# Ledger of designs, part 190: peptides against a protein of PDB entry 4N78

Target 1, 186 residues: chain A of PDB entry 4N78
Amino acid sequence: HFQVICRLLGYQGIAVVMEELLKVVKSLLQGTILQYVKTLMEVMPKICRLPRHEYGSPGILEFFHHQLKDIVEYAELKTVCFQNLREVGNAILFCLLIEQSLSLEEVCDLLHAAPFQNILPRVHVKEGERLDAKMKRLESKYAPLHLVPLIERLGTPQQIAIAREGDLLTKERLCCGLSMFEVILT
Target 2, 155 residues: chain B of PDB entry 4N78
Amino acid sequence: MAELQMLLEEEIPGGRRALFDSYTNLERVADYCENNYIQSADKQRALEETKAYTTQSLASVAYLINTLANNVLQMLDIQASQLRRMESSINHISQTVDIHKEKVARREIGILTTNKNTSRTHKIIAPANLERPVRYIRKPIDYTILDDIGHGVKW

## One batch from the design tools (peptide; made by RFdiffusion4, then SolubleMPNN)

Design b2_p21_3_s4 (from b2_p21_3, 8 letters changed)
Fold by OpenDDE base, seed 4:
Structure b2_p21_3_s4 (fold): chain B 186 residues (1-186), chain C 155 residues (1-155), chain A 21 residues (1-21)
Amino acid sequence: as target 1 above (186 residues)
Amino acid sequence: as target 2 above (155 residues)
Amino acid sequence: MKSVEEAERLEELLEEALKLA
């Protein structure tokens, strides 16, 4: 699904969606979540000492339950705050999955363009074969497919310019060095 | 452009008119030949004259048709060439627009990106013991493992 | 000149057609 979304939206559509999601996340964080956090800080026990281990797990749990009673009984925390946190979490996950899907699409594009850009895959060399000879053979095989040199030879100046720009745009992909998800986390 | 205009406005219409006139003339020639044959005491001579006129008339019509056809073909070739040029121009514009849109899109999404921290590739200290590349023995995928999964056609 | 040649060809064709008829 995310791959289809990426294909459908393209870079521009993804950018718009991501921007809007960031706005939503920001709004949730700075608004409702912040307010609840402040409230929680106010009701938080000023002194919460770790009980002695001698009380055992049940006793320790009861101790914390008692100390956090006001927080646990805060009904709005469960309904509203946790929902907002889920929304933020979903947004983060969405962004992550979009980036991953986009990266896959970009890699596919790079791979598909490779023969036209004189980018040859690493060839498995069987024992006894020279890597250089095999690579030269592959280069020779794909040489006629090199788009930019072909257009430079046969095309008009305008076509050459377009071909070069297209080649550059094809090579320059986000997956090569950029991350959206890291921006979302900051 | 001038050549195409000449073909469209002068040569082709002129050729059509000439054919029409030729049709009228053929009718006159036919009438003449018929009357001449009826009135002539020497029917053999009249027939020979009729044959001559018929041959000449057919030749003239054939010439007119050929000329007109060639002019039409030339017109079509010029138009086809113009269309190809126009198509090329449109394609160039389209490509330029697409490139521009792509650049804009790249900038927009780029604002939402940061450089991937290339974690310093921990020097993959090549383990001293290069695990012998386990010869990938292509074990034939035994698809029979899937025979029990699903409602497929039991042979 | 071309018209005459075409006419002659037509005559030849007509003569051949008449011989076959």
Scores: peptide ipSAE 0.014, ipTM 0.706, DockQ to the pose 0.005
Fold by OpenDDE base, seed 1:
Structure b2_p21_3_s4 (fold): chain B 186 residues (1-186), chain C 155 residues (1-155), chain A 21 residues (1-21)
Amino acid sequence: as target 1 above (186 residues)
Amino acid sequence: as target 2 above (155 residues)
Amino acid sequence: MKSVEEAERLEELLEEALKLA
């Protein structure tokens, strides 16, 4: 699903969705969640001492249940605050999954474009073969597929300009060094 | 452009007019041949003359049709070439617009990105000596060690 | 018979004229 979303929205659509999600998350964090956290801090016992071990696990649990009774019985915490936290969590997960899916799409694009851009994979050298000789053979084999040099030789100035720009856009991808998710986490 | 204009404005209309005029002339020639055959004492000579006029007329019409057809074909070829050029131009504009849109989109999403922290993956240097898995002897967690951290009132 | 031969000759002449055009 996320791959399809990435394909449909493209960079622009993803940017818009991410911006809106960030706004929503910010609104939830600075608004409702902050208010509930403040309220929780006010009702939190100022002194929460560990009961004596002599009371055993059940007695200790009852002690904490009693001390936290006001928090546990705060119905709005479960219905509103936790729901908002789930929404924030879902937004974060959504952003992560979108970025991962986008990265996969970008890698696929790079791989598909590679033969046309003189980007050759590192070939496995069998025992006895020279890496340099094999790479040179590969380069020679794929040389006719190099799009930009081909267009530079045969194309009009306008076509050359478009080809160069297209080549640059194809090579420069977010997955090469940029992260959206890291921005979301700050 | 000049060639197409000449074909459209002069050559093709001129060829059509010539063909029409030829039709009218053929009728006149036919009438002449008929009358000449009827009036001539030498029917064989009149017939040979009619054959000559017929051959000449047919050759002329064939030439006119061929010329007109070639001009029409040439016109169509020029128009097809113009359409191809126009298509190419539109495609180039479209590609330019798409590239521009993509650049804008890249900038927009770029604002939402930061450089990936190349976390120096600390090479987990596997400790050379695989310490023998110390048999996890469940030492009972002496929870009494935590007794001093709590504000327990020492009576 | 003569008229058919004349017609055939006319056709041949027409074909030749078409080849020359």
Scores: peptide ipSAE 0.009, ipTM 0.699, DockQ to the pose 0.004
Fold by OpenDDE base, seed 3:
Parts: structure tokens; C-alpha cells; sequence
Structure b2_p21_3_s4 (fold): chain B 186 residues (1-186), chain C 155 residues (1-155), chain A 21 residues (1-21)
């Protein structure tokens, strides 16, 4: 699903969606969540000491339940605050998954374009074979597919310009060194 | 442009008119030949004359058709060339626009990105037990795994 | 019979004329 979304929206659409999500997240964080956090801080027990281990896990749990009774009984915390936190969480996950999907698409594009851009994979050399000879053969095989040189030879100046620009755009991808998710976390 | 105009406005219409006129003339020639054959005492001579007129008429019509056909073909070639040029121009514009849109889109999304800090500094709190850094043996990405997925030319 | 032969000859002449055009 995320791959399809990436393909449909493209860079621009993804950017718009991300921006809007960030706005929503910001609104949730600065609005309702912040208010609830402040309230929770006020009602939080001022002194909460660790109970003795002798009470065992059930006793310790009961102790904390008693200390946090007011928080646990705060119905709006579950219905509103936790819901907002879920929404924020979902937004974050969405952004992460979109970025991952986009990266995959970009890698695929790079791989598909590689033969046309004189980007050859490193050939596995069997024992006894010269890597250089294999690479030369591969280069010779794909030489006719080199798009930019081909257009430079056969095309108009305008076509050459477009080809070069297209080549550059194809090579330069976000996956090569950029992260959106890191921005979202900051 | 001038050649196409001449073909469209003068040569082809003229050729069509000539062909039409030829049709009318052929009818007259046929009538003449028929009457001449009926009235002539020397039927053999009349027949030979008819053959001569027929040959001449056919040659004339053939010439007219050939000329007209060539002119039409030439017209079509010129038009085809014009269409190709127009197509090329449109494609060029389209590509230019697409590239521009792509650049804009990339700028927009770029604002939402940061450099992947390969910051060495995030102290992976090395677990106290320095497990020997398992030499990240970059397993060479076996790209052959992708050979089956793409519709690429199976070599 | 003669008329058919003459018609065939005329067709041949026409074909030759078409080849010359």
C-alpha cells in the first residue's frame, strides 16, 4: 500500500502529506497532549518511594495502583489523551513507512537506469577469471545503451540538454543521503 | 510551406480537373471510334485507328493518374514531416515541463529532509562485553536475485 | 473468336502502356 501511495503521490504529493501530518502532530502535541501532561504532572504523587521487595510483584503493583489511583480513574486520559497519542504514533509510523517505501522505489529506479548511465554492477569473478576482462566485456555490451552519449551524438541541442538534466535527476535521489524521518522526530 | 501550398491549391486540384476532363474526352473518342468503325468501308484501317486512339488515351490517363498520385504522395510526405516536427516540439515542451515539475517537487520534499548523519558519535553504548565487532562482512549484494524479477532481457 | 483475340491484344497493349507510364 505504501509503495502504491508513493508512486501515486510522487515527491510533491508526499511532501504535502508529510507537511500536513506534521501540522496535525504539532497541533496534538501542543494542544491536548500538553494540557493532559500538565494535569498529570500536577496530580502525580510528590513522593513515590519504591516499595519493599518483600511485598512481591502483586503487592508492588497494588501499591502503584493505589498511588496512581487518581490518574487511573481519570477517564479522559484513556479516551482523549491516549487517542491523541495513538494518532501521533500512527502519523509517525506512516511517515516512516512512506520513507522506506520511497527509498525502495528510488533504489529500483536507480537500478533500472544503471545500464543506461554506464553504471555497471560489480561482476562476480570466478577463480581464474580477470575482473578487468569481464568488466570490459560488460562495458562493451552496454555501451550502445548509454543514453546521454547516444543523444549527444544523434540529438538536437535541446534534446541533449534534456537528456543531461534527466540523467542528473535520475542519479540524484533522496535515498542516497537524505532522511525525512529524522526531521519528523526533531 | 510554399511547396505544400502549391500542391494543395494548384497541382492536385489541377490534376483532378485534368483527369475529369480526360474522362469526358475519352467518351468523345470512344464515340468517334465507334462511329468511324461503323461508317468506314475499310474496317481494318478503322480498327487500327481505334487501337491507336485507345493506346494514346490510356497513356494519357496513366500519365495523369501517375502525376496526380505522385503529387498526393508528396503532399502527404510534407504533411507527415510537419506533424513529426510538431510532435517533436510538443514532446520537448512536455519534457521540459516535467523536468521542471520534478525539480520543484524535489525541492519541496527536500525541505523535509536532513542529511543522514552517519554521525560516528552516537555512542552505541557498546555493551560492556565488547563482543568483537563482527566484521560486517558486506555480503556482496547478489544482484542475481533480482534477475528473475525484472522483465529485463534474460541474457 | 477474332473479337476476343483482339480484346486480349488490347489488354496486353494496355498493360504495356501502364508499365511505360
Amino acid sequence: as target 1 above (186 residues)
Amino acid sequence: as target 2 above (155 residues)
Amino acid sequence: MKSVEEAERLEELLEEALKLA
Scores: peptide ipSAE 0.010, ipTM 0.702, DockQ to the pose 0.005; fails the geometry check
Fold by OpenDDE base, seed 5:
Structure b2_p21_3_s4 (fold): chain B 186 residues (1-186), chain C 155 residues (1-155), chain A 21 residues (1-21)
Amino acid sequence: as target 1 above (186 residues)
Amino acid sequence: as target 2 above (155 residues)
Amino acid sequence: MKSVEEAERLEELLEEALKLA
């Protein structure tokens, strides 16, 4: 699903969705969540001492339950605050999955374009074969597919310009050095 | 442009008129040949003359059809060439627009990105002294170690 | 002159067509 979304939206659509999600997250964090956190801070016991270990795990739990009774019984925390936190969490996960899907799509595009851009994978050499000879043979095999040099030789100045720009845009992908998710976490 | 206009306005219409005129002339020639054969005392000579006129007429019509056909083909070739040039121009504009849109999109998404921190994988310098693999003896977690870590009021 | 050459070509074509019938 995320791959289809990435293909459908493209870079522009993804940017718009991410911007809107950031606005939503910001609104949730600075609005409702912040208000509940402030309220929780106000009702939080000022002195919460660790009970004696002699009470055992059940007694310690009951102690904390009693100290936090007002917080636990605050119904709006479960219905509103936790829901908002879930929404924020979902937004973060959405952004992560979109970035991962986009990166996969970009890698696929780069791999598909590679033979046309004189980007050849390092071939595994069997014992006794020279890597250089095999690479040279591969280069020679794909030389006619090099799009930019071909257009530079046969095309109009306008076609050459378009081909060069297209080549550059194909090579310069986000997955090569950029992260959206890191910005979202900041 | 001038050649196409000449073909459309002069050559092709002119060729069509010539064919029409030829039809009328052929009818006259046919009438002449029929009458000449009926009236002539020398039927053999009249027949030979008719054959000659028939051959000439067929040749003339064939020439007119061929000329007209070639002019039509030439017209179509010129038009096809014009369409190809127009298509090329449209494609160029379309590609330019697409590249521009892509650049804009890249800028927009770029604002939402930061450089990936290539964590310099610190070369794990293997410690010079490989400590002998100490047999992992599962020591029970002594939770009593945490007993002193807390503000429990010792009365 | 061009008409005669075309007539001769037509005759040749007709003769070839007749040979194929």
Scores: peptide ipSAE 0.009, ipTM 0.705, DockQ to the pose 0.005

Design b2_p21_4_s1 (from b2_p21_4, 9 letters changed)
Fold by OpenDDE base, seed 1:
Structure b2_p21_4_s1 (fold): chain B 186 residues (1-186), chain C 155 residues (1-155), chain A 21 residues (1-21)
Amino acid sequence: as target 1 above (186 residues)
Amino acid sequence: as target 2 above (155 residues)
Amino acid sequence: GFVVSLVKELPVFKPGMEERE
């Protein structure tokens, strides 16, 4: 599903969605969640004395339950806060999944473009084959597919310019060194 | 453009007029030949004359038709070539616009990205001397680094 | 004479002229 979304939206659409999600997350964090945290801090017992060991595990639990009763009751009353947290979590996960899917798509694009961009696959040298000979053979095999040199030889100046720009855009991908998710987490 | 204009405004209309005039002339020639044959005491001579005129007339009409046809074909070829050129131009514009849009999109998404923390171990060999044109050694992009990303999320 | 003139006005198909256009 995310792959389809990435294909449909493209870079621009993904950027827009990510920006909007970030705005929503920021709004939720700075609004309702922040207020909830502040309120929780206010109702938090300032002095939580460790109950005497003599009360045993049940007594200790009851003691802490009593001390945290206001917090529990508040949390139960303010289910909206948990919903907002869930929404934030979902948004983050969504961003992560989109980025992963985008990366996969970019890799696929790079792989498909590689023969046309003078990028040779890693040569698995089988035992007994000379690496150099195999590389030369591959180079010779794929040489006619090099698009930019071909267009430079046969194309008009405008076509050459477009081909070069297209080649550059094809080579430059986010997956090569950029992460959106790291921005979301900071 | 000049050739197309000449074809459209002069050659083709001229050829059509010539053909029409020739048709009219041929009708007159036919009438003459018929009358000449009927009136002539020497029917053999009249027949030979008629054959000569007929042959010449047919050749002339054939020539006119051929010339006109060739001009029309040439016109169509020029128009087809013009259309192809227009198509090419439109395609170039479209591609340019698409490239531009893609660049804008990439800039927009780029704002939302940070550089991946390259593990310390890859010594970014600071190219020592700034002055030497850094030969962009097209290092083959090792796509194997991306192999690990595809395996995990069987979602 | 008139018909001869009309026929003479018709372009004569010269087979050799096709190559020059």
Scores: peptide ipSAE 0.066, ipTM 0.574, DockQ to the pose 0.005
Fold by OpenDDE base, seed 3:
Structure b2_p21_4_s1 (fold): chain B 186 residues (1-186), chain C 155 residues (1-155), chain A 21 residues (1-21)
Amino acid sequence: as target 1 above (186 residues)
Amino acid sequence: as target 2 above (155 residues)
Amino acid sequence: GFVVSLVKELPVFKPGMEERE
């Protein structure tokens, strides 16, 4: 699904979606969530000591439950605040998944374009084969596919310019070193 | 353009008219030859005359057809060339626009990106605030990235 | 005479004229 979304939206669409999501997240964080956090901080017990280990896990839980009774009983926390947090979480996950899907698509594009850009695949040398000979064979095989040189030879100046730009755009991808998700987390 | 116009307006219509006229004339010639042969006391002479007229008529028609055909072919070639030029122009424009759109898109998405190796300290920069330069990764493509992605991707 | 005139009105096949057009 995310792959389809990436294909459909492209870079522009993804950017728009990401921007809107960021706005929503920001709004939620700065608005409702922040208010709840402030309120929670005010009602937090001033003194909450670690219970004795002798109480065991259930007893410890009960102890904390008692200490946080007022917070737990705050109905708005469960209904509104948690919903907002869920929305934020979903937005973050969405961004992550989009980025992953986009990266995959970009890698695929790079792989598909490689033969046309004088990028040879990794050569596995079998026993008895000379690496140099194999490389030469591959070079010879793919030489006719080199798009930019071909267009430079046969095309108009305008076509050459477009081909070069296209080649550059093809080579430059986000997956090579850029992350959107990291920006979202900051 | 002038050549095409001449072909379309003068040469081809003229050739078609000539061919039509020749058809009507040939019909008359054929009728004459038939009647002449039947009525003539000298059948041999009539036959030779008919042969001569037939040969001339065939040659004339062949010439007319050939000329017309060549003109039509020439017209089509010119038109084809024009269409090719137009197509080329449209393609060029289309490609230019696409490249431009792609660059714009990349700029926009680029604002939302940071270098993977950079510290997490980068603030969320809203696209609206700073026209961030298009961050293109101009480093050589390292396909080793495929090693980590390839294990679970359903195409 | 009439038929001859009709035939004469037909263009004569001229070899080589294809190159000039």
Scores: peptide ipSAE 0.023, ipTM 0.552, DockQ to the pose 0.005
Fold by OpenDDE base, seed 2:
Structure b2_p21_4_s1 (fold): chain B 186 residues (1-186), chain C 155 residues (1-155), chain A 21 residues (1-21)
Amino acid sequence: as target 1 above (186 residues)
Amino acid sequence: as target 2 above (155 residues)
Amino acid sequence: GFVVSLVKELPVFKPGMEERE
């Protein structure tokens, strides 16, 4: 599903969606969630000491449950605050998944374009073969596929310009060194 | 353009008219040959005359058809060439527009991106301003780092 | 005479003219 979304939206569409999600997240964090956190801090027990280990895990859990009983029983916390937190979480997760899907798509595009852009695969050298000789053979094999040089030789100045720009756009992808998710976390 | 116009307005219509007129003339020649053969005391001479007229007529018609056909073919070639040129121009414009749109889109998404930190200690540096210039990595790209992403295609 | 004139009005195939057009 995320792959389809990435394909349909493209870079611009993804940007728009992410911007809107960021706005929503910001609004939730700075608004409702912040208010709830402040309220919770006000009603938080002033002194909550760690119970003695002698109570065991169930006893410790009950102790904390008792200390936080009023907070836990606050209906609005469960319904509104947790829902908002869930929304934030979902938004973040969505952004992450979109970025991952986009990265995969970009990688595929790069792989498909590589033979045409003078990008040679890593050569696996078998025993007895010279790396240089194999590399030279590969270069010779793929040389006719180099699109920009081909167009530079056969194309009009306008075509050459377009080809160069297209080549640049093809090479410059987000997955090559850029991350959107890091911005979201900031 | 002038040549195409001449072909469309003068040469081809003129050739068609000439062919039609020739048809009418040939019919008259045929009638004459038939009557001449019937009425002539020298049938052999009449036959030879008919053969001569027939040969000449056929050659003339063939010439007219050939000329007309060549003019039509030339017209079509010119039109085809014009269409190809138009197509090329449209394609160029379309590609230019697409490239521009893509650049705009990349600028928009670029403001939402930061450089991937290679360091294990990810210091998330929030871009201070949403108006961050689109950063393109213009350095040689090693795609091998991506080999582990996806279906594990090692190439 | 009339038929001869009609035939004469028919364009004569000139082999050399095809190459120039």
Scores: peptide ipSAE 0.032, ipTM 0.564, DockQ to the pose 0.005
Fold by OpenDDE base, seed 5:
Structure b2_p21_4_s1 (fold): chain B 186 residues (1-186), chain C 155 residues (1-155), chain A 21 residues (1-21)
Amino acid sequence: as target 1 above (186 residues)
Amino acid sequence: as target 2 above (155 residues)
Amino acid sequence: GFVVSLVKELPVFKPGMEERE
């Protein structure tokens, strides 16, 4: 599903969606969530000492439950704050999944374009074959497919410019060195 | 343009008119031949004359049709060439627009990206200057990233 | 005479006049 979304939206569509999601996240964080956090900080017990380990896990849980009873009973925390946090989480996850899917699409595009861009796959040399000979054979095989050189020979100056720009755009993909998700986490 | 105009406005219409006129004339010739044959005491001579007129008429019509056909074909060829040129121009414009749109799109998404840190330290480095247009540092695209995803075509 | 004139008005196919393109 995410792959289809990436294909349909393209870079521009993805950018728009992510920007809007970031706005929503920012709004949630700076608005409602921040207010709840401030409120929680005000009601937090000033002295919450770790109970002695002697009480065991149940006792510790009860202890914290008692100390945080007012917070837990804060109805707005469960309803509004957690929902907002869920929305933030979903937005982040969505961005992550979109980026991953986009990266996969980009990789596929790069792979498909490679023969036309003078990018040769790593050749596994079978036993007994000379690496150099195999590489030369591959180069010869794919040489006619090199689009930019072909257009440079046969095309108009305008076509050459377009071909070069297209080639550059094809090579320069986000997956090669850019991450959107890292920006989102920052 | 001048040649095409001449074909469209003068030669082809002229050829069509010539054929029409020829049709009318041929009908008159046929009528003459029929009447001449009926009225002539020498039927053989009348027949030979009819044959001669028939041959001439057929040759003339064939010539007119051929000329007209060639003119039409020439016209179509010129038009086809013009269409091809137009198509080429449109394609060029379309490609230019597409490239431009792609560049714009990439700029838009680019502002949402940061360089992948190859360093193992997962330090969430807050992108310092959000305002700096992510200058596409033309780092050589390391295609080795493709090695992990691509099932190596075992050649 | 009239018919002959009508026939003469028809363009004579001369086999040799290949229109020099």
Scores: peptide ipSAE 0.030, ipTM 0.574, DockQ to the pose 0.005

